# Peptides against a protein of PDB entry 6B4J: the designs that were tried, part 96

Target 1, 315 residues: chain A of PDB entry 6B4J
Amino acid sequence: DITMQWYQQLQDASMQCVLTFEGLTNSKDSQAKKIKMDLQKAATIPVSQISTIAGSKLKEIFDKIHSLLSGKPVQSGGRSVSVTLNPQGLDFVQYKLAEKFVKQGEEEVASHHEAAFPIAVVASGIWELHPRVGDLILAHLHKKCPYSVPFYPTFKEGMALEDYQRMLGYQVKDSKVEQQDNFLKRMSGMIRLYAAIIQLRWPYGNRQEIHPHGLNHGWRWLAQILNMEPLSDVTATLLFDFLEVCGNALMKQYQVQFWKMLILIKEDYFPRIEAITSSGQMGSFIRLKQFLEKCLQHKDIPVPKGFLTSSFWRS

## One batch from the design tools (peptide; made by RFdiffusion4, then SolubleMPNN)

Design b1_p18_2_s1 (from b1_p18_2, 8 letters changed)
Fold by OpenDDE base, seed 2:
Structure b1_p18_2_s1 (fold): chain B 315 residues (1-315), chain A 18 residues (1-18)
Amino acid sequence: as target 1 above (315 residues)
Amino acid sequence: SLEEKLKSLEEKAKKLLS
């Protein structure tokens, strides 16, 4: 399976990255500890500052992240910080930065769907300039949300239940599994972020270049989902999230082919979702149904709320 | 392959629309 091979390659790369900077993370040296903390803050704080407020602020954040990744000194916590302070500094920063982007999906976007777009455009722009960060974003995303690959982890004989739950993307603390609503909320946030990344380009970059992880991956994702048996509540939720965020872009890109797929979803795949939907899960099902019916009726998918406009970039 | 899966989906969609 090409998809699973790709998944495994990204996970292997992520694991190798962690091993590469283990000297920095495990150091008992006081200076190394200080450098680690400074680099961690420099990598993560700018991402947390991303907001829908102004395009100019977003540019400043982008420039700061890019400068850091380029080996230039940046100001963080009142100190000058550079990845050159330690031989493992760049690997560490790339990993932590990628991790933080995904965390913003599972936290910020989960709570505020519109936040997907400013986060995604920065992530896309950084990915274009720093491909390794993009690969690490995918690795983190796939690990936390296997449905973004997509694949459904299977329970294997001898596996602990908690480990299986974690593989499915659930948080398990003190032998207590995360509530289903919270789980779906986090998964939704990550899928929405991903759907935004694949369609957005940083406006101040070289837009003539091919998107490093563009809409073709969105098309692939949909195709793969439709070839899988639906999961109760999960499939309806995430399919809606994905289509709401990137459906308009896919429609524009793939035209008639997109509409054929949408019809296939409504008439062939949707009944399969219905068949596994319990009365308590009808909310996600109905939402997807209404979305599909509206889109097919109007022969249009609306631009998602929060999509970045020209006025945003002039602010 | 991914390409084969996409082709299969397209063929199915075409059949549905015929």
Scores: peptide ipSAE 0.160, ipTM 0.796, DockQ to the pose 0.182
Fold by OpenDDE base, seed 3:
Structure b1_p18_2_s1 (fold): chain B 315 residues (1-315), chain A 18 residues (1-18)
Amino acid sequence: as target 1 above (315 residues)
Amino acid sequence: SLEEKLKSLEEKAKKLLS
């Protein structure tokens, strides 16, 4: 399976990255520890500062991240920080930055869906200039949300239940598995972030270049999802999240082909979702149903709430 | 057949967009 090969290659690259900066992470030297912490803060704090408030602030954050990745010194926590402070600094920063983007999907976007767009446009712009960060974003995303690949992890003989639950994306702490609502909330955030990344371009970059991970990957994702058996609650939730965020963009890009896909979802795939939906899971099902019906009725998918407008970039 | 199904979907999509 080409998709699984791609998944594994990204995971292998991510693991190799971790091994590359192991010297920095495992160092007992006080200076190395300080450098590590400074680099970690420099990589992650700007991402946490991303907001829906002003385009000018977003540009400042982007410039800071790009400067850091370019080997330039940046101010972080009142100190000058550079990836050149350690030979493993760049690899470490790229990894931590990518991890933080995915974490913002998992946490911030999960709680505030509109936050997907400013985070995604920065991530997309950084990915364009720093492809390795993009690969690491995918690696982190795929590990936390296998449904973003998409694939459904299978239970293997001899596997511990907790390990299987973790593979599915659940958090397991003290032998307690995460509640389904919290799990779905986190998965939703990550899928929404991904759906935003694949459609957004940084407006101050060279737009003549092809999107490094564009809408064609969104189309592929939909096709793969529809070729899989639905999972209870998960499929309805994430399919809705994906279509709500990038459905308008897909509609514009693929036109008639998109509508064929949407009709296929409504007529063929939706009944399969219904068949596995319990009475306690009707919320996600009903939401998807209403969305599909509305889109087909109006012959339109609305621009998602929080989509960045020209007025945002002028602020 | 799959081909017939795809054709039917195409017709439905075209009708939808008409």
Scores: peptide ipSAE 0.281, ipTM 0.857, DockQ to the pose 0.611
Fold by OpenDDE base, seed 1:
Structure b1_p18_2_s1 (fold): chain B 315 residues (1-315), chain A 18 residues (1-18)
Amino acid sequence: as target 1 above (315 residues)
Amino acid sequence: SLEEKLKSLEEKAKKLLS
C-alpha cells in the first residue's frame, strides 16, 4: 500500500533524525546540556507565541524561526543561540520545531479552533523554506494521529494493550487510558491544523512555487477516508473537522468534483457512519449531518472562523 | 493506486449525480 509506505518512510526518517542528534540529547557534559536546552527553547518558544493578534508579530516569529534554521544567531531567554553551537544542533532544532507545531495542534488548536490558521501559515511558510521540517511535521502528526495519514492501526499478536492504545493515538498514564472526549479533542486539533496547513501559503514567500504539501493532499485524504470503513465516533468527528476547516478551499479548487464528492459523502458514506453510531455518539453524527445538509442546500461551504484576512496582515 | 481510488470515487459520484 502506497500510503503505508509513505507513512513508514516518514517514520523512518524521523527515527533516523533522532539517532543523528542522540549525542546531543544523551550528553552528560554540562555545556552540551545547556546548549540543548537553549536550542530547545529557541525552537519551541516562538511557536508558542503564535497568536491571532497581529500579522506583524506573526512575521517576527516567522523570521526568528527561519533565522534559527538558517544557522543565524537568535535571541532566546536573553542569550544568543545558534544551531552552530553543536554539530547536531540543526537536526535537533528541526525535530523539536516540528514536534512543537504538532503539539500546538494537539493542545492549542484542540482548545481554540481558530488558532489553527496562524499556526498553520507559519508552519507552511517554514515548510516551504525547510522541507525537512515539513517531513518531520508529518512524521510527528502521523504518529500522534494515525487518522491524519489516514490509516487505522491494527492490533497484532503479542502486542500489549497499552501499546495498541498508544498507536491509536490515546494517551496512557499509570495504566489508565485517556477519556474518549479528550482523545477526540486532541485528534480534532491535529486534523484541523493539518487541514489549515494544506491550504495556506506564507504571504511573504515566493508564491509562484507550488505548495510543498497542498490541497491535493487534502483531496487524497478525503478519498482515502471514504475508501475506509468508518470508525465509531472518530470518522464523524474528524471528517467534520476537516471539511469545516478546508472544505471552502477544496470547493474553490475542485469545484464540480468537490460537490460530487460531497454528495457521495452524504448519500453513500454517511449512512455507513450512521449504521455504526451509538446513541451516546449522536453528537458528532448530528453535527456532521447538519454541516453536510447545510452545505448542499446552500451550495456553499463557509470560510472557516479564524481564517486570516488581508486586514490581519496589515496589523 | 491512489489515482484509481480517486477515479473510482469520481465515477461513483457521477453515477449518484445522474
Scores: peptide ipSAE 0.163, ipTM 0.790, DockQ to the pose 0.214
Fold by OpenDDE base, seed 4:
Structure b1_p18_2_s1 (fold): chain B 315 residues (1-315), chain A 18 residues (1-18)
Amino acid sequence: as target 1 above (315 residues)
Amino acid sequence: SLEEKLKSLEEKAKKLLS
């Protein structure tokens, strides 16, 4: 399976990255510990500062992240910080930055869907300039949300239940599995972030170049989902999230072909979702149904709430 | 392959539109 090979390659690359900076992370030296902390803050704080308020502020954040990744000194916590302070600094920062982007999907976007767009446009722009960060974003995303690949992890003989639950994307703490609603909320946030990334380009970059992970991956994702058996509650939830965020962009890009796919979803795939939906899970199902019916009726998919406009970039 | 899957979906969608 080509999809699973791709998944595994990204996971392997991520694991190798962790191994490359183990010297920094496991060091008992006080200076190394300080550098690690400074680099971690320099990588993650700017991402946490991303907001929907002003394009100018977003540009400042982008420039700071790019400067850090480019080996330039940046101000963080009142100190000058550079990846050159340690031979493993760049690898560490790339990993932590990618991790933080996915975490913002998992937390911030999960709670505030509109936050997907400013986070995504920065992530996309950084990915364009720093492909390794993009690969690491995918690795983190795929690990936390296998449905973003998409694939459904399977239980293997001899596997511990908790390990299987973690593979599915659940958080398990003190032998307690995460509640389904919280799980779906986190998955939704990550899918929405992904759906935003694949359609957005940093406006101050070279837009003549091909998107490093563009809408063709959105088309791929939909195609793969439709070729899989639906998963109870999960498929209806995430399919809605994905279409709400990037459906308009896909419609504009693929036109009639997209509408054919949307009809296929409504007429062929939707009954399969219904067949596995329990009475307690009808909320997600109904939401998807209403969305599809509205889009087909109006022959339009609305621009998602929070989409960045030209006025945002002039602010 | 992904290409094969997309082709399969296209044909199915065409049938639904006919």
Scores: peptide ipSAE 0.344, ipTM 0.912, DockQ to the pose 0.198

Design b1_p18_2_s2 (from b1_p18_2, 6 letters changed)
Fold by OpenDDE base, seed 3:
Structure b1_p18_2_s2 (fold): chain B 315 residues (1-315), chain A 18 residues (1-18)
Amino acid sequence: as target 1 above (315 residues)
Amino acid sequence: SLEKKLKELEEKAEELFS
């Protein structure tokens, strides 16, 4: 399976990255620990500062992240920080930065869907300039949300239930599995972030170049989802999240072919979702149904709430 | 296949844009 090979390659690259900076991570040296903490803060704080408030602020954040990744010193916590402070500094920062982008998906976007767009446009722009960060974003995303690949992890003989639950993307703490609503909320945030990344380009970059992970991956994702048996509650939730965020962009890109896909979802795939939807899970199903019916009726998919406008970039 | 299903829905899609 090509998709699973791709997944595994990204995971292997991510693991190799961790091994590369293990010396920095495991160092008992006080100076190395200080450098690690400074680099971690420099990589993650700017991402946490991303907001929908002003385009100028977003540009400053982008420039700071790019400068850090480019080996330039940046100010963080009142200190000058550079990846050159340690031989493993760049690998560490790339990994932590990518991890933080995905965390913003599962936390910030999960709670505030509109936050997907400013986070995604920065992530996309950084990915364009630093492909390794993009690969690591995918690796982190795929690990936390296998549905972003998409694939559905299978229970293997001899596997512990908790390990299987973790593979499915659930958090398991003290032998207690995460509640379904919280799980879906986090998965939704990550899918929404991904759906935003694949459609957005950093406006101050070289837009003439091909998007490093563009809408063709969105088309692939939809095709793959539709070729899979739906999962209870998960499929309806994430399909809605994906279409709400990138449906308009996919419509513009693929035109009639995209509408055929929507009709296929409504006529062929929806009954399969319905068949596995319990009365307690009807909310996600109804939401997807209403969205599709509205889109088909109006022959339009609305621009998602929070989409960045020209006025945002002038602020 | 997905492609076959999409092709079968061409008529419905055309109706959508008519």
Scores: peptide ipSAE 0.023, ipTM 0.680, DockQ to the pose 0.794
Fold by OpenDDE base, seed 1:
Structure b1_p18_2_s2 (fold): chain B 315 residues (1-315), chain A 18 residues (1-18)
Amino acid sequence: as target 1 above (315 residues)
Amino acid sequence: SLEKKLKELEEKAEELFS
């Protein structure tokens, strides 16, 4: 399976990255520990500062992240920080930056769906300039949300239940599995972030270049989902999240082909979702139903709430 | 493989319009 090979390659690259900077992370030297913490803050704080407030502020954040990744010194916590402070500094920063983008999907976007767009446009722009960060974003995303690949992890012989639950994307703490609503909320955030990344380009870059991970991956994602058996509650939830965020962009890109796909979803795939939906899960099902019916009736998919407009970039 | 799956879906979608 090409999809699973791709998944595994990204995971392997991520693991190799961790091994590469292990010297920095495992160092007992006080100076190395300080450098590690400074680099971690420099990588993650700018991402946490991303907001929907102003395009100018977003540009400042982008420039800071790009400068850091380019080996230039940046101000963080009142100190000058550079990846050149340690031989493993760049690898560490790339990994932590990518991890933080995914965490913003998991946390910020999960709670505030509109936050997907400013985070995604920065991530896309950084990915364009730093492909390794993009690969690491995918690796982190895929590990936390296998449905972003998409695939459904399978229980293997001898596997602990908790490990299987973690593979499915659940958080397990003190032998207590995460509640389904919290799980779906986090998964939704990550899918929404992904759906935003694949459609957005940083406006101050070379937009003549091909998107490093563009809408063709969105089309692939939909096709793969439709070729899988639906998973109770999960499929209805995430399919809605995906279509709400990038459906308009997919419609514009693929036109008639997209509408054919949407009809296929409604007429063929949706009944399969219905067949596995319990009475307690009707909320996600109904939401998807209403969305599909509305889109087909109006022959339009609305621009998602929070989509970045020209006025945002002039602010 | 993915291209084949996409084609199969497109063909199936076309059948729904016919």
Scores: peptide ipSAE 0.030, ipTM 0.685, DockQ to the pose 0.189
Fold by OpenDDE base, seed 2:
Structure b1_p18_2_s2 (fold): chain B 315 residues (1-315), chain A 18 residues (1-18)
Amino acid sequence: as target 1 above (315 residues)
Amino acid sequence: SLEKKLKELEEKAEELFS
């Protein structure tokens, strides 16, 4: 399976990255510990500062992240910080930065769907300049949300139930599994972030270059989902999330082909979702139904709420 | 392959429009 090979390659690359900076992370040296903490803050704080407030502020954040990744000193916590402070500094920062982007999908976007767009445009722009960060974003995303690949992890003989639950993307703490609503909320945030990344380009970059992970991956994702058996509440929820965020972009890009796919979803795949939907899961099902019906009726997919406008970039 | 899956999907979609 080509999709699973791709998944495994990204996970292997991520694991190799962790091994490369193990010396920095496991060091008992006081200076190395200080450097590690400074680099971690420098990588993650700018991402947490991303907001929908002003385009100018977003540009400042982007420039700071790019400067850090380029080996330039940046100000963080009142100190000058550079990846050159340690031979493993760049690998560490790339990994932590990518992890933080995915975490913002899991937390911020999960709670505030509109936050997907400013986070995604920065992530896309950084990915264009730093491909390794992009690969690490995918690796982190795929590990936390296997449905972003997409695939459904299978239970293997001898596997602990908790490990299987974690593979499915659930958080398990003190033998307590995460509630389904919280799980779906986190998965939704990550899918929405991904759907935003694949369609957005940093406006101050070289726009003539091909998107490093563009809408063709959105088309791929939909095709893979439709070729899989639906997974009750998960499939209905994430399919809606994906289409709401990137459906308009897919419509513009693929035109008639997109509408053929949407009809296929409504007429062929949707009944399969219905067949596995319990009375307690009707919320996600109804939401998807209404979205599909409205889009087909109007022959239009609305621009998602929170989409960055020219006015945002002038602020 | 991904291409094969996309083709199968496209063929199925075309059948729905015929």
Scores: peptide ipSAE 0.031, ipTM 0.689, DockQ to the pose 0.177
Fold by OpenDDE base, seed 5:
Structure b1_p18_2_s2 (fold): chain B 315 residues (1-315), chain A 18 residues (1-18)
Amino acid sequence: as target 1 above (315 residues)
Amino acid sequence: SLEKKLKELEEKAEELFS
């Protein structure tokens, strides 16, 4: 399976990255610990500052992240910080930065769907300049949300139930599994972030270059989802999230082919979702139904709320 | 058939992915 091979390759690369900076993370030396904390803050704080307020502020954040990844000193916590402070500094920063982008999908986008766009455009721009960060974003995303690959993890003989639940993307704390609504909320945030990344380009970069992980991956994602048996509540939820965020972009890019896919979803795949939907899960089902019906009726997919306009970049 | 349609979509997706 080519999809699973891709998944495993990214996970292996991520694991190798962790091994590379293990000396920095496991050091008992006080100076190494200080450097680690400074680098971690320098990598993650700018991402947490991303907002929908002003394009100028977003540019400042981007420039700071890019400077850090380029080996330039940046100001963080009142100190000058550089990846050159430790031989493993760059690998560590790339890993933590990628992890933080995915975490913003899991937390911020999950609570505020519009936040997907400013986070995604920064992530896309950084990915264009730093491909390794992009691979690590995918690795973190796939691990937390296997539905972003997409695949459904399977229970293996001898596996602990908690480990299986974690593989499915659930948080398990003190032997208590996360509630389904919270799980779906986090998964939604990550899918929405991914759907935004694949369609957005940093406006101050070389836009003539091919997107490093563009809309073709969105098309692949949809095709793969349709080839899978629907999962109760999950498929309806995430399919809606994906289409709401990137459906307009896919429509513009693939035109008639996109509409053929949308018709296939409504006529052939949607009944399969319905067949596995319980009365208590009708919310996600109805939302997807209404979205599909409206889009097909109007022959249009609306621009998603929070999409970055020219006016945003002038602010 | 649905299977044929899905296969065609997969092939198109693979072409776009390569």
Scores: peptide ipSAE 0.037, ipTM 0.716, DockQ to the pose 0.073; fails the geometry check

Design b1_p18_2_s3 (from b1_p18_2, 9 letters changed)
Fold by OpenDDE base, seed 2:
Structure b1_p18_2_s3 (fold): chain B 315 residues (1-315), chain A 18 residues (1-18)
Amino acid sequence: as target 1 above (315 residues)
Amino acid sequence: SLEEKLNSLDEEAEKLLS
């Protein structure tokens, strides 16, 4: 399976990255520990500052992240910080930055869906300039949300139940599995972030270049989902999330082909979702149903709430 | 295949957008 090979390659690259900066992370030297903490803060704090407030502020954040990744000194916590402070500094920063982007999907976007767009446009712009960060974003995303690949992890004989639950994307703490609602909320946030990334380009970059991970991956994702048996509640939830965020962009890009896919979802795939949906899970099902029916009726997919406008970039 | 299913919807999609 080409998709699973791609997944594994990204995971392997991520693991190799961790091994590469192990010297920095495991150092007992006081200076190395200080550098590690400074680099970690420099990589993650700017991402946490991303907001929907002003385009100018978003540009400042982007410039800071790009400067850091380019080996330039940046101000963080009142100190000058550079990846050149340690031979493993760049690898560490790239990994932590990518991890933080995905974490913002998991936490911020999960709670505030509109936050997907400013986070995604920064992530996309950084990915364009720093491909390794993009690969690491995918690796982190795929590990936390296998449905973003998509694939459904399978339980194997001899596997611990907790490990299987973690593979499915659940958090397990003190032998207690995460509640389904919280799980779906986190998965939704990550899918929404991904759906935003694949359609957005940083407006101050070279727009003539091909998107490093564009809408073709959105098409691939939909195709793969439709070729899989639906999972109870999960499929309906994430399919809705994906289409709500990037459906308009896919419609514009693929036109008639997109509508064929939407019809196929409604007529062929949706009944399969219905067949596995219990009475207690009807919420996600009904939401998807209403969305599909509305889109087909109006022959349009609305621009998602929170989509960045020209006025945002002038602010 | 998915491709075959999509191709079977050519007329329906055209009708939708007409």
Scores: peptide ipSAE 0.340, ipTM 0.924, DockQ to the pose 0.826
Fold by OpenDDE base, seed 4:
Structure b1_p18_2_s3 (fold): chain B 315 residues (1-315), chain A 18 residues (1-18)
Amino acid sequence: as target 1 above (315 residues)
Amino acid sequence: SLEEKLNSLDEEAEKLLS
């Protein structure tokens, strides 16, 4: 399976990255520990500062991240920090930065859906300039949310239940599995972030270049989902999240072909979702139903709430 | 296939957007 090969390649690359900076992370040296912490803060704090408030602030954050990845010194915690402080510094920063982007999907976007867009546009812009960060974003995303690939992990003989639950994307702490609502909330956030990334370009970059992971991957994602059996509650939830965030962009890009896809979802795939939906899961089902019906009725998919406008970039 | 399913919806999509 080509999709699974791609998934595995990204996971392997991520694992190799971790091994490359193991010396930095496992060092007992006081100076190395200090450098590690400084680099970690320099990589992650700017991402946490991303907000919907002003385009100018977003540009400052982007420039800071890009400068750090480019080997330039940046100010963090009152200190000058550079990836050149350690031979493994760049690998470490790329990994932690990618991890933080996905974490913002998992946490911030999960709680505030509109936050997807400013986070995504920075991630997309950084990905364009630093492809390795993009690959690591995918690796982290796929690991936490296999539905972003998409694939559904299967239970294997001899597998521990907790390991299977983790493979499905559940958090398991002290032998307690995460509640379904919290799980779906986190998955939703990550899917929404992904759906935003694939449609957004950093406005101050070279727009003539092809998006490193563009809307064609959105089309691919939909196609793959439709070729899979739906999962109870999960498919209805994430399909809605995806279409709400990137449906308008897909409509504009693929036009009549997109509407064929939407009709196919409504007429062919949606009944399959209905067939596996229990009474306790009707919320996600109804939400998807209403969305599809509204879009088909109005012959339009609305621009998602929080979409960045020209006025945002002038602020 | 998905492609075949999409192709079968040509008329319906045209009707929708007409």
Scores: peptide ipSAE 0.349, ipTM 0.926, DockQ to the pose 0.780
Fold by OpenDDE base, seed 3:
Structure b1_p18_2_s3 (fold): chain B 315 residues (1-315), chain A 18 residues (1-18)
Amino acid sequence: as target 1 above (315 residues)
Amino acid sequence: SLEEKLNSLDEEAEKLLS
């Protein structure tokens, strides 16, 4: 399976990255610990500062992240910080930055769907300039949300239930599995972030370059989802999230082919979702149904709420 | 296949967008 090979390659690369900076992370030296903390803050704080408020602020954040990744000193926590402070500094920062982008999907976007767009445009722009960060974003995303690949992890003989739950993307703490609603919120946030990344380009970059992970991956994702048996509650939820965020972009890109896909979802895939949907899970199904029916009726997919406009970039 | 299913919807999609 080509998709699973791709997944595994990204996970292997991510693991190798962790091994590369193990010296920095495992050091007991006080200076190394300080450098690690400074680098971690420099990588993650700018991402946490991303907001929907002003395009100018977003540009400042982007420039700071890019400067850090370029080996330039940046101000963080009142200190000058550079990846050159340690031989493993760049690898560490790239990993932590990628991790933080995915975490913002998991937390911020989960709670505020509109936040997907400013986070995604920065992530896309950084990915364009720093491909390794993009690969690490995918690795983190795939690990936390296997549905972003997509694949559904299977229970293997001898596997602990908790390990299987973690593979599915659930948080398990003190032998307590995460509540379904919280799980779905986190998964939704990550899928929404991904759907935003694949359609957005940093407006101040070289637009002549091909998007490093563009809408073709969105089409692939949809195709793969439809080739899979639906998972109860999850498929309906994430399919809606994906289409709400990138459906308009997919419509513009793929035109008639996109509408064929929507018709296929309505006529062929919906009955399969319905067949596995319990009465307590009808909310996600109904939401997807209503969205699809509205889109087909109006022959249009609305621009998602929070989509960045020219006025945003002038602010 | 998915491709075959999509191809079977050509007329329906054209009708939708007409």
Scores: peptide ipSAE 0.336, ipTM 0.922, DockQ to the pose 0.836
Fold by OpenDDE base, seed 1:
Structure b1_p18_2_s3 (fold): chain B 315 residues (1-315), chain A 18 residues (1-18)
Amino acid sequence: as target 1 above (315 residues)
Amino acid sequence: SLEEKLNSLDEEAEKLLS
């Protein structure tokens, strides 16, 4: 399976990255520990500062992240920090930055769906300039949310139940699995972030270049989902999240072909979702149903709430 | 196949967008 090969290649690259900076992370030297913490803060704090407030502030954050990745010193916690402080500094920062972007999907976007867009446009812009960060974003995303690939992890003989639950994306703490509502909320946030990344370009870059991971991956994602058996509650939830965020962009890009896909979802795939939906899962089912019916009736998919406008970039 | 299913919807999609 080509999709699973791609998944595994990204996971292998991510694991190799971790091994590359293991010397920095495992060091007992006090100076190395200080450098590690400074680099981690320099990589992650700017991402946490991303907001919907002003385009000018978003540009400042972008420039700071790009400067750090370019080997330039940046101010963090009142100190000058550079990836040149340690031979593994760049690899570590790229990994932690990518991890933080995905974590913002998992946490911030999960709670505030509109936050997907400012986070995604920064991530997309950084990805254009630093392809390795993009690959690591995918690796982190795929590991936390296999449905972003998409694939449904299967239980293997001899596997521990907790390990299987973690593979599915559940958090397991003290032998207690995460509640389904919290799980779906986190998965939704990550899918929404992904759906935003594939459609957004940093407006201050060279926009003549092809998006490094563009809407063609959105089309691929939909096609792959439709070729899979639906998973109870999960498929209905994430299909809605995906279409709500990037459906308008897909409609504009693929036009008639997109509408064929949407009709196929409504007429062929949706009954398969219905067949596996229990009475306790009707919320996600009804939400998807209403969305599909509304879009087909109006012959339009609305621009998602939180989409960045020209006025945002002038602020 | 998915492609075959999509191709079978050409007329319906045209009608939708007319």
Scores: peptide ipSAE 0.340, ipTM 0.923, DockQ to the pose 0.823

